# Designs tried in a protein design run: peptides against a protein of PDB entry 3S8F. Part 194

Target 1, 157 residues: chain A of PDB entry 3S8F
Amino acid sequence: VLTLFVAVPSLMTAFTVAASLEFAGRLRGGRGLFGWIRALPWDNPAFVAPVLGLLGFIPGGAGGIVNASFTLDYVVHNTAWVPGHFHLQVASLVTLTAMGSLYWLLPNLTGKPISDAQRRLGLAVVWLWFLGMMIMAVGLHWAGLLNVPRRAYIAQV
Target 2, 166 residues: chain B of PDB entry 3S8F
Amino acid sequence: DEHKAHKAILAYEKGWLAFSLAMLFVFIALIAYTLATHTAGVIPAGKLERVDPTTVRQEGPWADPAQAVVQTGPNQYTVYVLAFAFGYQPNPIEVPQGAEIVFKITSPDVIHGFHVEGTNINVEVLPGEVSTVRYTFKRPGEYRIICNQYCGLGHQNMFGTIVVKE

## One batch from the design tools (peptide; made by RFdiffusion4, then SolubleMPNN)

Design b2_p21_1_s1 (from b2_p21_1, 10 letters changed)
Fold by OpenDDE base, seed 2:
Structure b2_p21_1_s1 (fold): chain B 157 residues (1-157), chain C 166 residues (1-166), chain A 21 residues (1-21)
Amino acid sequence: as target 1 above (157 residues)
Amino acid sequence: as target 2 above (166 residues)
Amino acid sequence: LDELLAGFLAMMRALREELEA
């Protein structure tokens, strides 16, 4: 009950964030149904990181509903599915948001802007991190559905 | 202008709601498909039963591993299993192929897992509570019981065996 | 297809039950 109740405000927030991104993109010159996406500052790791985190959080949120559902939880509980969910929620959203925040915070705290090389490196880091997390998360969810146990080094699958 | 920005943002909510709803259905469909094709289903849980973890080793049906397997009817058995640090008893658990097995699992110490490889048996085992799992082994052989809940230093080596006889 | 439908319906039932609990 609680999880599904919280899901409603969460969805509202997600829609608001998405709408805000669209508006921002349009303010930056993007037009059309998808042109606003291209207009967003994809060259800034402080922007890219949390956005990628949000993208990973979407399937993770769906997984949260599964984990909270008593019937479906019987299937996924204490399997590799659960770590997969965690990596989408914590290792992607939270971690990438922290990374993005750092890319903004450090230049502001030091009063020194990041170099172009540092910016490019930052972009590489967050994209590679996201890619790795998605691969691992998909693998863990799949393994979990195949009854691979959590917290065990051996699996008969 | 913050006011204009707010109004503009609201104008896009309807579209994003529709998109989000569509994606929700896509995700649900994908999950449903995966569950249908890759899982063995759900084992129904029994009613909550409680036991005293401090005396379960000395008294009751879990006290003697030699008497843990009880025939309750034709081709029906109840197996009283203890999950403890760090193993299972009885070990091995011997049951006939094709028999309906009711596992009654509890713990005398800490929380453990009871995950039988090759089956959909996967339950938490809490001290003071009895986990009930009903299963019928269709194939003879050995099935490993694995603990999937951290229970201490020996957790990684906590294994049991179910031997299904023809 | 039948299994897919069964899985979908099971999920929907689970969601409903969670909301009603």
Scores: peptide ipSAE 0.000, ipTM 0.702, DockQ to the pose 0.029
Fold by OpenDDE base, seed 5:
Structure b2_p21_1_s1 (fold): chain B 157 residues (1-157), chain C 166 residues (1-166), chain A 21 residues (1-21)
Amino acid sequence: as target 1 above (157 residues)
Amino acid sequence: as target 2 above (166 residues)
Amino acid sequence: LDELLAGFLAMMRALREELEA
């Protein structure tokens, strides 16, 4: 009940952020239904990281609703599905947001801008992190559906 | 112009809010679909049954592992299982193939898991509560019981066996 | 893929040994 209750405002918040991104993209010259996406500052790891986190949060949020359903939770509870969901929410959204924040915060605190090399490295880090997290999350969710137990090193599959 | 910007933001926000609501309905629809198509593997929650974890080892149906398997009908059995740190009793659990088995599972110490490989049996076992699970083994053989709830230093080694006989 | 996995496992073993020392 509580999860479903908070899911509504969370979803509204997420798409409000998306609205802001669309507006920003259009201000940056993006046109059409999807052109505004390309116009966003994808060259800035401080931007890319939290956005990738949000993208990872989408299936995680859907999974949260599944996990909150009594009947559906019976299928996935205490299987590898749960760690999969958890890693999408924490290790993807929260972690990537934190990483992105650092790419803004550290230069600001030191008073020194990041070099171009550091920027490129940052982009590589957040994209690789996202990719790895997606692979792991998909694997864990799949394993969970195959009844691989959580908190166990052994499985029949 | 601040007013133009405000109007634009509002328009986009309204659009995405509408999309948000649509997605909410999609999620509800997905839940409904899964409930409609994947109910065969669901074991409904039973009536809450309580037991005293401090005396469950000394008295009652869990006290003697040798008497844990009780025939309640021609093709129906009740098995009283204890999950404890760190194992299960009885172990092995011997049941006949094709019989309806009602597992009554509780714990004398801490929370454990009861996950039977190759089955949809997967429950948490709480001290003071009795978990009830119904299952019919169609295939003979050995089924491993795995603890999937952290219960202490020996958690990773906590296994049991169900032997299904022809 | 098998080589990559083997390498990863080797790395994990090395890390474990270091952490347990």
Scores: peptide ipSAE 0.000, ipTM 0.716, DockQ to the pose 0.012
Fold by OpenDDE base, seed 1:
Structure b2_p21_1_s1 (fold): chain B 157 residues (1-157), chain C 166 residues (1-166), chain A 21 residues (1-21)
Amino acid sequence: as target 1 above (157 residues)
Amino acid sequence: as target 2 above (166 residues)
Amino acid sequence: LDELLAGFLAMMRALREELEA
């Protein structure tokens, strides 16, 4: 039961990051309840990638609480659910953040800005990655709930 | 401009920190409440039963697969199952339909999984520990046992069968 | 739990101080 205490720092971080995004959007001229979202730099893959990672991390974090719950873990443990959780946490947040970091780092290291074509390609890459991760994650979680075992090539479903 | 931005950020963060702090206390309170109300007299995981993995094959209830299925009462059985690299014993496990089956599962070597298709039976099997699962098979037939915990080179082929007889 | 709570509170205080600096 005390294991769930680990969720507290994560939630605090999530709210702080969300607040930072709102502040940034408002500084960029966004107004209203949701107008600040549109004002964020969605044309920059260095921004889009980690934000998409954060979005994937939300359901992943919720899943983490499920996985850490005694009664609920009985249902999902060692099923395809668990890899689904991993792909949201690692393959989504961590990977997309790393990808985004590269889009920032490489121009700075080389002293050359990325071309418009490279920028557009970068945006396509991170969006497609996110989409693929979400599809796969949903599939894995669904399969897990259908009792598809982890680390096995056979399933009744 | 930087000064104004700094002040704005500070005000904004103070609000979120206050909210976060409040939520922290709420979560701690909920944890305390849960512990106080749901753990009193309840052992969710049950008592840990230990065995010696080095001797479990030679002596005790897991030693003889022919005696692995023990009738403990009317329509009640205990099945002593070994998960090992790379299989299960007894194999097949034969039990009657409608009987209450208590599986006592352990391992003589490494950690294995015990996942029974078509059921909610899915447990880790640790050497030196006994996993206990209670289940009643409502339908006759064959149920495949799958190892869902990596246990070595032959893991992917580690299967067993439960035969439920009418 | 008390130690963890104290740690989190300390962290939040430190964060606040950093923002004010």
Scores: peptide ipSAE 0.000, ipTM 0.741, DockQ to the pose 0.044
Fold by OpenDDE base, seed 3:
Structure b2_p21_1_s1 (fold): chain B 157 residues (1-157), chain C 166 residues (1-166), chain A 21 residues (1-21)
Amino acid sequence: as target 1 above (157 residues)
Amino acid sequence: as target 2 above (166 residues)
Amino acid sequence: LDELLAGFLAMMRALREELEA
């Protein structure tokens, strides 16, 4: 149980980011408990990508707690569960953040804004990436619970 | 303006931090509940046991695959298994249905996996350490052993078989 | 929050069942 306290700094960071998003949304005219979410710039792939990464990181973080639990890890260790966790943490959060960073970085470095077509394409890319990643991650976690082994090409189920 | 913004941010942060702490306790409580209602509550492993990986093939209970299955009592067996690059010894492992089997697994070379399909047996096998797993096979048949820890070029083909006899 | 809790409980129950198997 004490091992779970390692999650405290991470949770503090995550919810600080959430606080920043709420503040930003409210500054953009969002009101109420959830209105601030709608007010965020969902038309900008540089924003959407890392936010989707954060959303994927939530279940991944929950999985992290499971993986760090001594007895629960016995169930999931070296099963497809672990790759599922990694795809949420790395291939979702890290990768989408990197993708989003590029959508900001390149226009700023070149001094040339992205076109509307490029913007729409960027949105499509990050949403499709997120969707595919979530489907795969759910599948991997499910398979892991069904005792599908990690690092094996064959499984009973 | 910046000062006002910072104060506002701090207020939101305080709220979210409180939420984060609450969620932490919720998660801990849920884990505690799960463990409290669990019948075993612990990993079915034996005491920590060490062996010399450099001599485990030459002497001791792992040296002879023909003597790997040892009856320790009525309907109780201990099976001394070596996981090596790239296979398992003995192979197949033959055990009776309904018997309580204690697997003593170690490696003479590198880290391997010992994942038995159709069971909850899934352990890493470390050179110099004995992994102990207790299991009773209720159904006869063949159970495949899969190495789920990368151990070299032949990792993908490293399989074993447990044959449970009626 | 309730949905999150329910989902987590479901996951924990699933893991418990695996441990008890």
Scores: peptide ipSAE 0.000, ipTM 0.747, DockQ to the pose 0.029

Design b2_p21_1_s2 (from b2_p21_1, 11 letters changed)
Fold by OpenDDE base, seed 5:
Structure b2_p21_1_s2 (fold): chain B 157 residues (1-157), chain C 166 residues (1-166), chain A 21 residues (1-21)
Amino acid sequence: as target 1 above (157 residues)
Amino acid sequence: as target 2 above (166 residues)
Amino acid sequence: IDALLEGFLAMLEELRKELEA
């Protein structure tokens, strides 16, 4: 009940952020239904990181609803599915948001802008992190559906 | 300028909120679909049954592992299983192929898991509560029981075996 | 808080120097 209760405001918040992104993209010259996405500042790791986190949060949030459903939870509970869900929520959204925050925070704290090389490195880091997290998450969810147990080093599959 | 910006933001916000609501219904529909099509093998929670974890080893149906498997009908058995740190009792659990098995599982110490590989049996075992699982083994052989709930230093080595006889 | 911030910035500066060396 609690999970479903918080799901509604979470979705509202997520898509409100999306609304802000669309507005920003259109202000930056984006046109059409999807053109505004390309117009967003994808060259800034402080932007890219939290956005990638949000993308990872989508399947994670859906998984949260699944986990909150009694019948569906029976299928996935205490399987590798659960760590997969956690890694999407914490190691993707929270961690990438924190990483992105650092790319904004450190230059502001030091008063020195990051170099172009540092910017490019930052982009590489957050994209690679996201890719790795998605691979791991997909693997864990898949394993969970195959009834691979959580908190065990061996499995039938 | 501020007014124009506000109107624009509201327009996009309304659109995305509508999309959000639509997605909510999609998720609900997906849950409903899954419930309708993936009900096979689901074991619903039974009536809450309690036991005293401090005496469960001393008296009652869990006290003697030799008496743990009880035939309740021509092709029906009840198995009283203890999950403890760090193993299962009885071990192995011997049951006939094709028989309906009702597992009554409890713990004398801490919370454990009872996950039987190759089956849909996957329950948490709480001290003071009895977990009830009903299953029919269609294939003979050995089925490994895995503890999938952290229960201490020996958790990773906590295994049991169900032997299904022809 | 100010002292902590100053200390942190000093550490970052030291790190920067080390990375640039």
Scores: peptide ipSAE 0.000, ipTM 0.713, DockQ to the pose 0.012
Fold by OpenDDE base, seed 1:
Structure b2_p21_1_s2 (fold): chain B 157 residues (1-157), chain C 166 residues (1-166), chain A 21 residues (1-21)
Amino acid sequence: as target 1 above (157 residues)
Amino acid sequence: as target 2 above (166 residues)
Amino acid sequence: IDALLEGFLAMLEELRKELEA
């Protein structure tokens, strides 16, 4: 049970970020329980990318708790579950954050704003990346629960 | 206003922190529920048993594959398995159906995996340590052993077989 | 870590200058 307390700082950080998003959304005119979400700048890939990364990080974080559990790790260790986990953590959060950072950094470094076409393309890229990552992650976690081994080209099922 | 902004942020943070704590309890509850309903699937960790990986092939219970399967009692066996680059010994491992099998697995070289298809047997095998797994095969047939830990150039071809006889 | 951060920021500043020229 003490192992689960490792998640406390991470959860505190994650939900502090969520609180910041809510605050930002409300400052932008969002009202109600969910209206603040709609008020966020979803037209900016520099915003959308890291937020999608955070969304992917949620199930990944939950999986991290499972992986850190002595008893539950016995079930999932060295199965397809594990790569499902770190793809959510690295290929989702870290990668999307990096992608979002580029959409902010490059315009600032060049002194030139991105065109509307580039903006729309950027949005398409980050959403498609997120969608593909979620499909893959669900598949890997599912396969892991079916005891498909990691680092093998064959499967039980 | 900075003060107003700070107050608002703190209010939202407190709400989300409460949610965070609630979710933590949900996770704990889920783990507790899983353990309470699926206790048969939990294999307790055994005592740490050490061996010398440099001599394990020459002396001791892993040295002779022909003597690897040892009957320890009525319907009880101990199987001394060696995982090496790149295979398992003995291969095949022959055990009777319905018998309680204790696998004692170690490695003479690098870390390997021991994943038995159709079972919940899935352990890492470390040089210098003995992995102990207890299992009873209910169905006769062949069960493939898969190395699920990268161990070198031949890792992808590292397989073994357990033959369960009626 | 602080030195690494400072070096990174300096690199970004240099890159900014090059891209603006």
Scores: peptide ipSAE 0.000, ipTM 0.749, DockQ to the pose 0.015
Fold by OpenDDE base, seed 4:
Structure b2_p21_1_s2 (fold): chain B 157 residues (1-157), chain C 166 residues (1-166), chain A 21 residues (1-21)
Amino acid sequence: as target 1 above (157 residues)
Amino acid sequence: as target 2 above (166 residues)
Amino acid sequence: IDALLEGFLAMLEELRKELEA
């Protein structure tokens, strides 16, 4: 039960980031309940990548609560579910954030802005990465629920 | 201007914090729902039991594989299983169909897994600790035991068998 | 970065050729 309390600061942190996004969107002219989302700079891979990472982090966080549950852990522990979880947390959020950081950092380090072609390619890369990670993560979670073991080359199903 | 921006950010933070708390309750509710509707076959955790991994092979209930299966009552058995690099003892484990089996599993060397295909038995095996799991096999046949914790170069080949007799 | 872009574009072109064959 105490382990589940870790969800509180995690959610607080996650939604503090969301608050920053809402503020930014509204500063950019977005209005209403969802209009601020459209106003965010979706044409910038340095922005899109981390945000997509955050989107992947949501189901990952939910899975984290499941994994931290004493009772539910008996179902998912050491199955493909666990890799599914940390691929959302690491291979999605951390990796996409790193990618996004590069799209900001490299232009600043080189003193050259990214070209429009590089920008478009960057957008394609991060969206495709996100899509691939979502497919993989769903597959791993599903396999885990079917009791496919972690760290094994064979499975019953 | 800075004060105005700070106040605005604070307002958004308060809103999202409230939302975060709401989502926390939603997740708790979902867990509660899952537990309420899908608790059939849940294996409870056993009591903490310790054993000396350096002597477990020489003395005690795990020392003799021929005496690993102990009848403790009518249609009730305790099976003392060793998970080691790289296999299980006894192998095969022979138990009768329909009997309540209490597995007491430990390791003399490193951490292993004990995953029985076709069942909900899936536990970690730690040296110095005894993992206890209760299960009743309803169907006769062979059930493969898989190590799902990396334990060395032979990890991928570490298998056991439970034979359930009619 | 430019070299990376060229590499990706080359890979995409190769993929296109394979898909059209």
Scores: peptide ipSAE 0.014, ipTM 0.734, DockQ to the pose 0.013
Fold by OpenDDE base, seed 3:
Structure b2_p21_1_s2 (fold): chain B 157 residues (1-157), chain C 166 residues (1-166), chain A 21 residues (1-21)
Amino acid sequence: as target 1 above (157 residues)
Amino acid sequence: as target 2 above (166 residues)
Amino acid sequence: IDALLEGFLAMLEELRKELEA
């Protein structure tokens, strides 16, 4: 029971981030239930990267609850499920946030703005990264549920 | 202006807070559903049992692989398995089909995995601790044991076999 | 970019060799 209560602060943090995004989108002219999303700066890789990371972190967080559950962990422990989980957490949120921060940090440190070509390349990188991570993560989670072992090059299925 | 912005932010936060609480209940419900439908797959852990990893190879039930399979009842067996760098003992493990098998697994060296393909047997094996797993093989054949916990340079080649006889 | 690609490919090749050993 207490394990599940750990999700409460995490969700509170998540809604705060979401609220900030909604506020930002509305400040940028977005209206309605979803218009604020479209109004966000999706042309900026420094923004897109961490947001995609957040999106990947949502299912990862859900998986965290599963992994922390004593009885459910028995099903998924040391299966491909686990690497699927941490790829969403580390290789998605953390890595994409780092990538996004780079797109912000370097121009600011050097005083030189990124070119339009660099911007487009950056967008391509983060979207492709996200797509690849999602495909891999889904595959790993699925494999894990099929009892594919972690840290093994061979499996029955 | 700052106060106005702050008030607006609070309004959005309030909405998302409600959503977050709703999602919390959804997650709880999903967990409850999963537990309710998949409880049969849980192998209960045995009583906490300790063993000295430094002597487990020399004395006790794990010492002789030829005596590792012990019949404890008409259709019940206890199998004392060692997971070590880099293999399992005994290998193969021979058990009858349909018999209730209690695996007592420990390690003399480092942490290993004991994952039996085709089954729900999947445990970590810790030196000094005895892992107890109960399983009944319904189908005859060979079941591969895979080490799914990194245990050294030979980890990837650490396999065992359970042979279930008709 | 080319240097990064070459480095990445080299890494993959090394990984391949390790997996085949």
Scores: peptide ipSAE 0.006, ipTM 0.744, DockQ to the pose 0.011

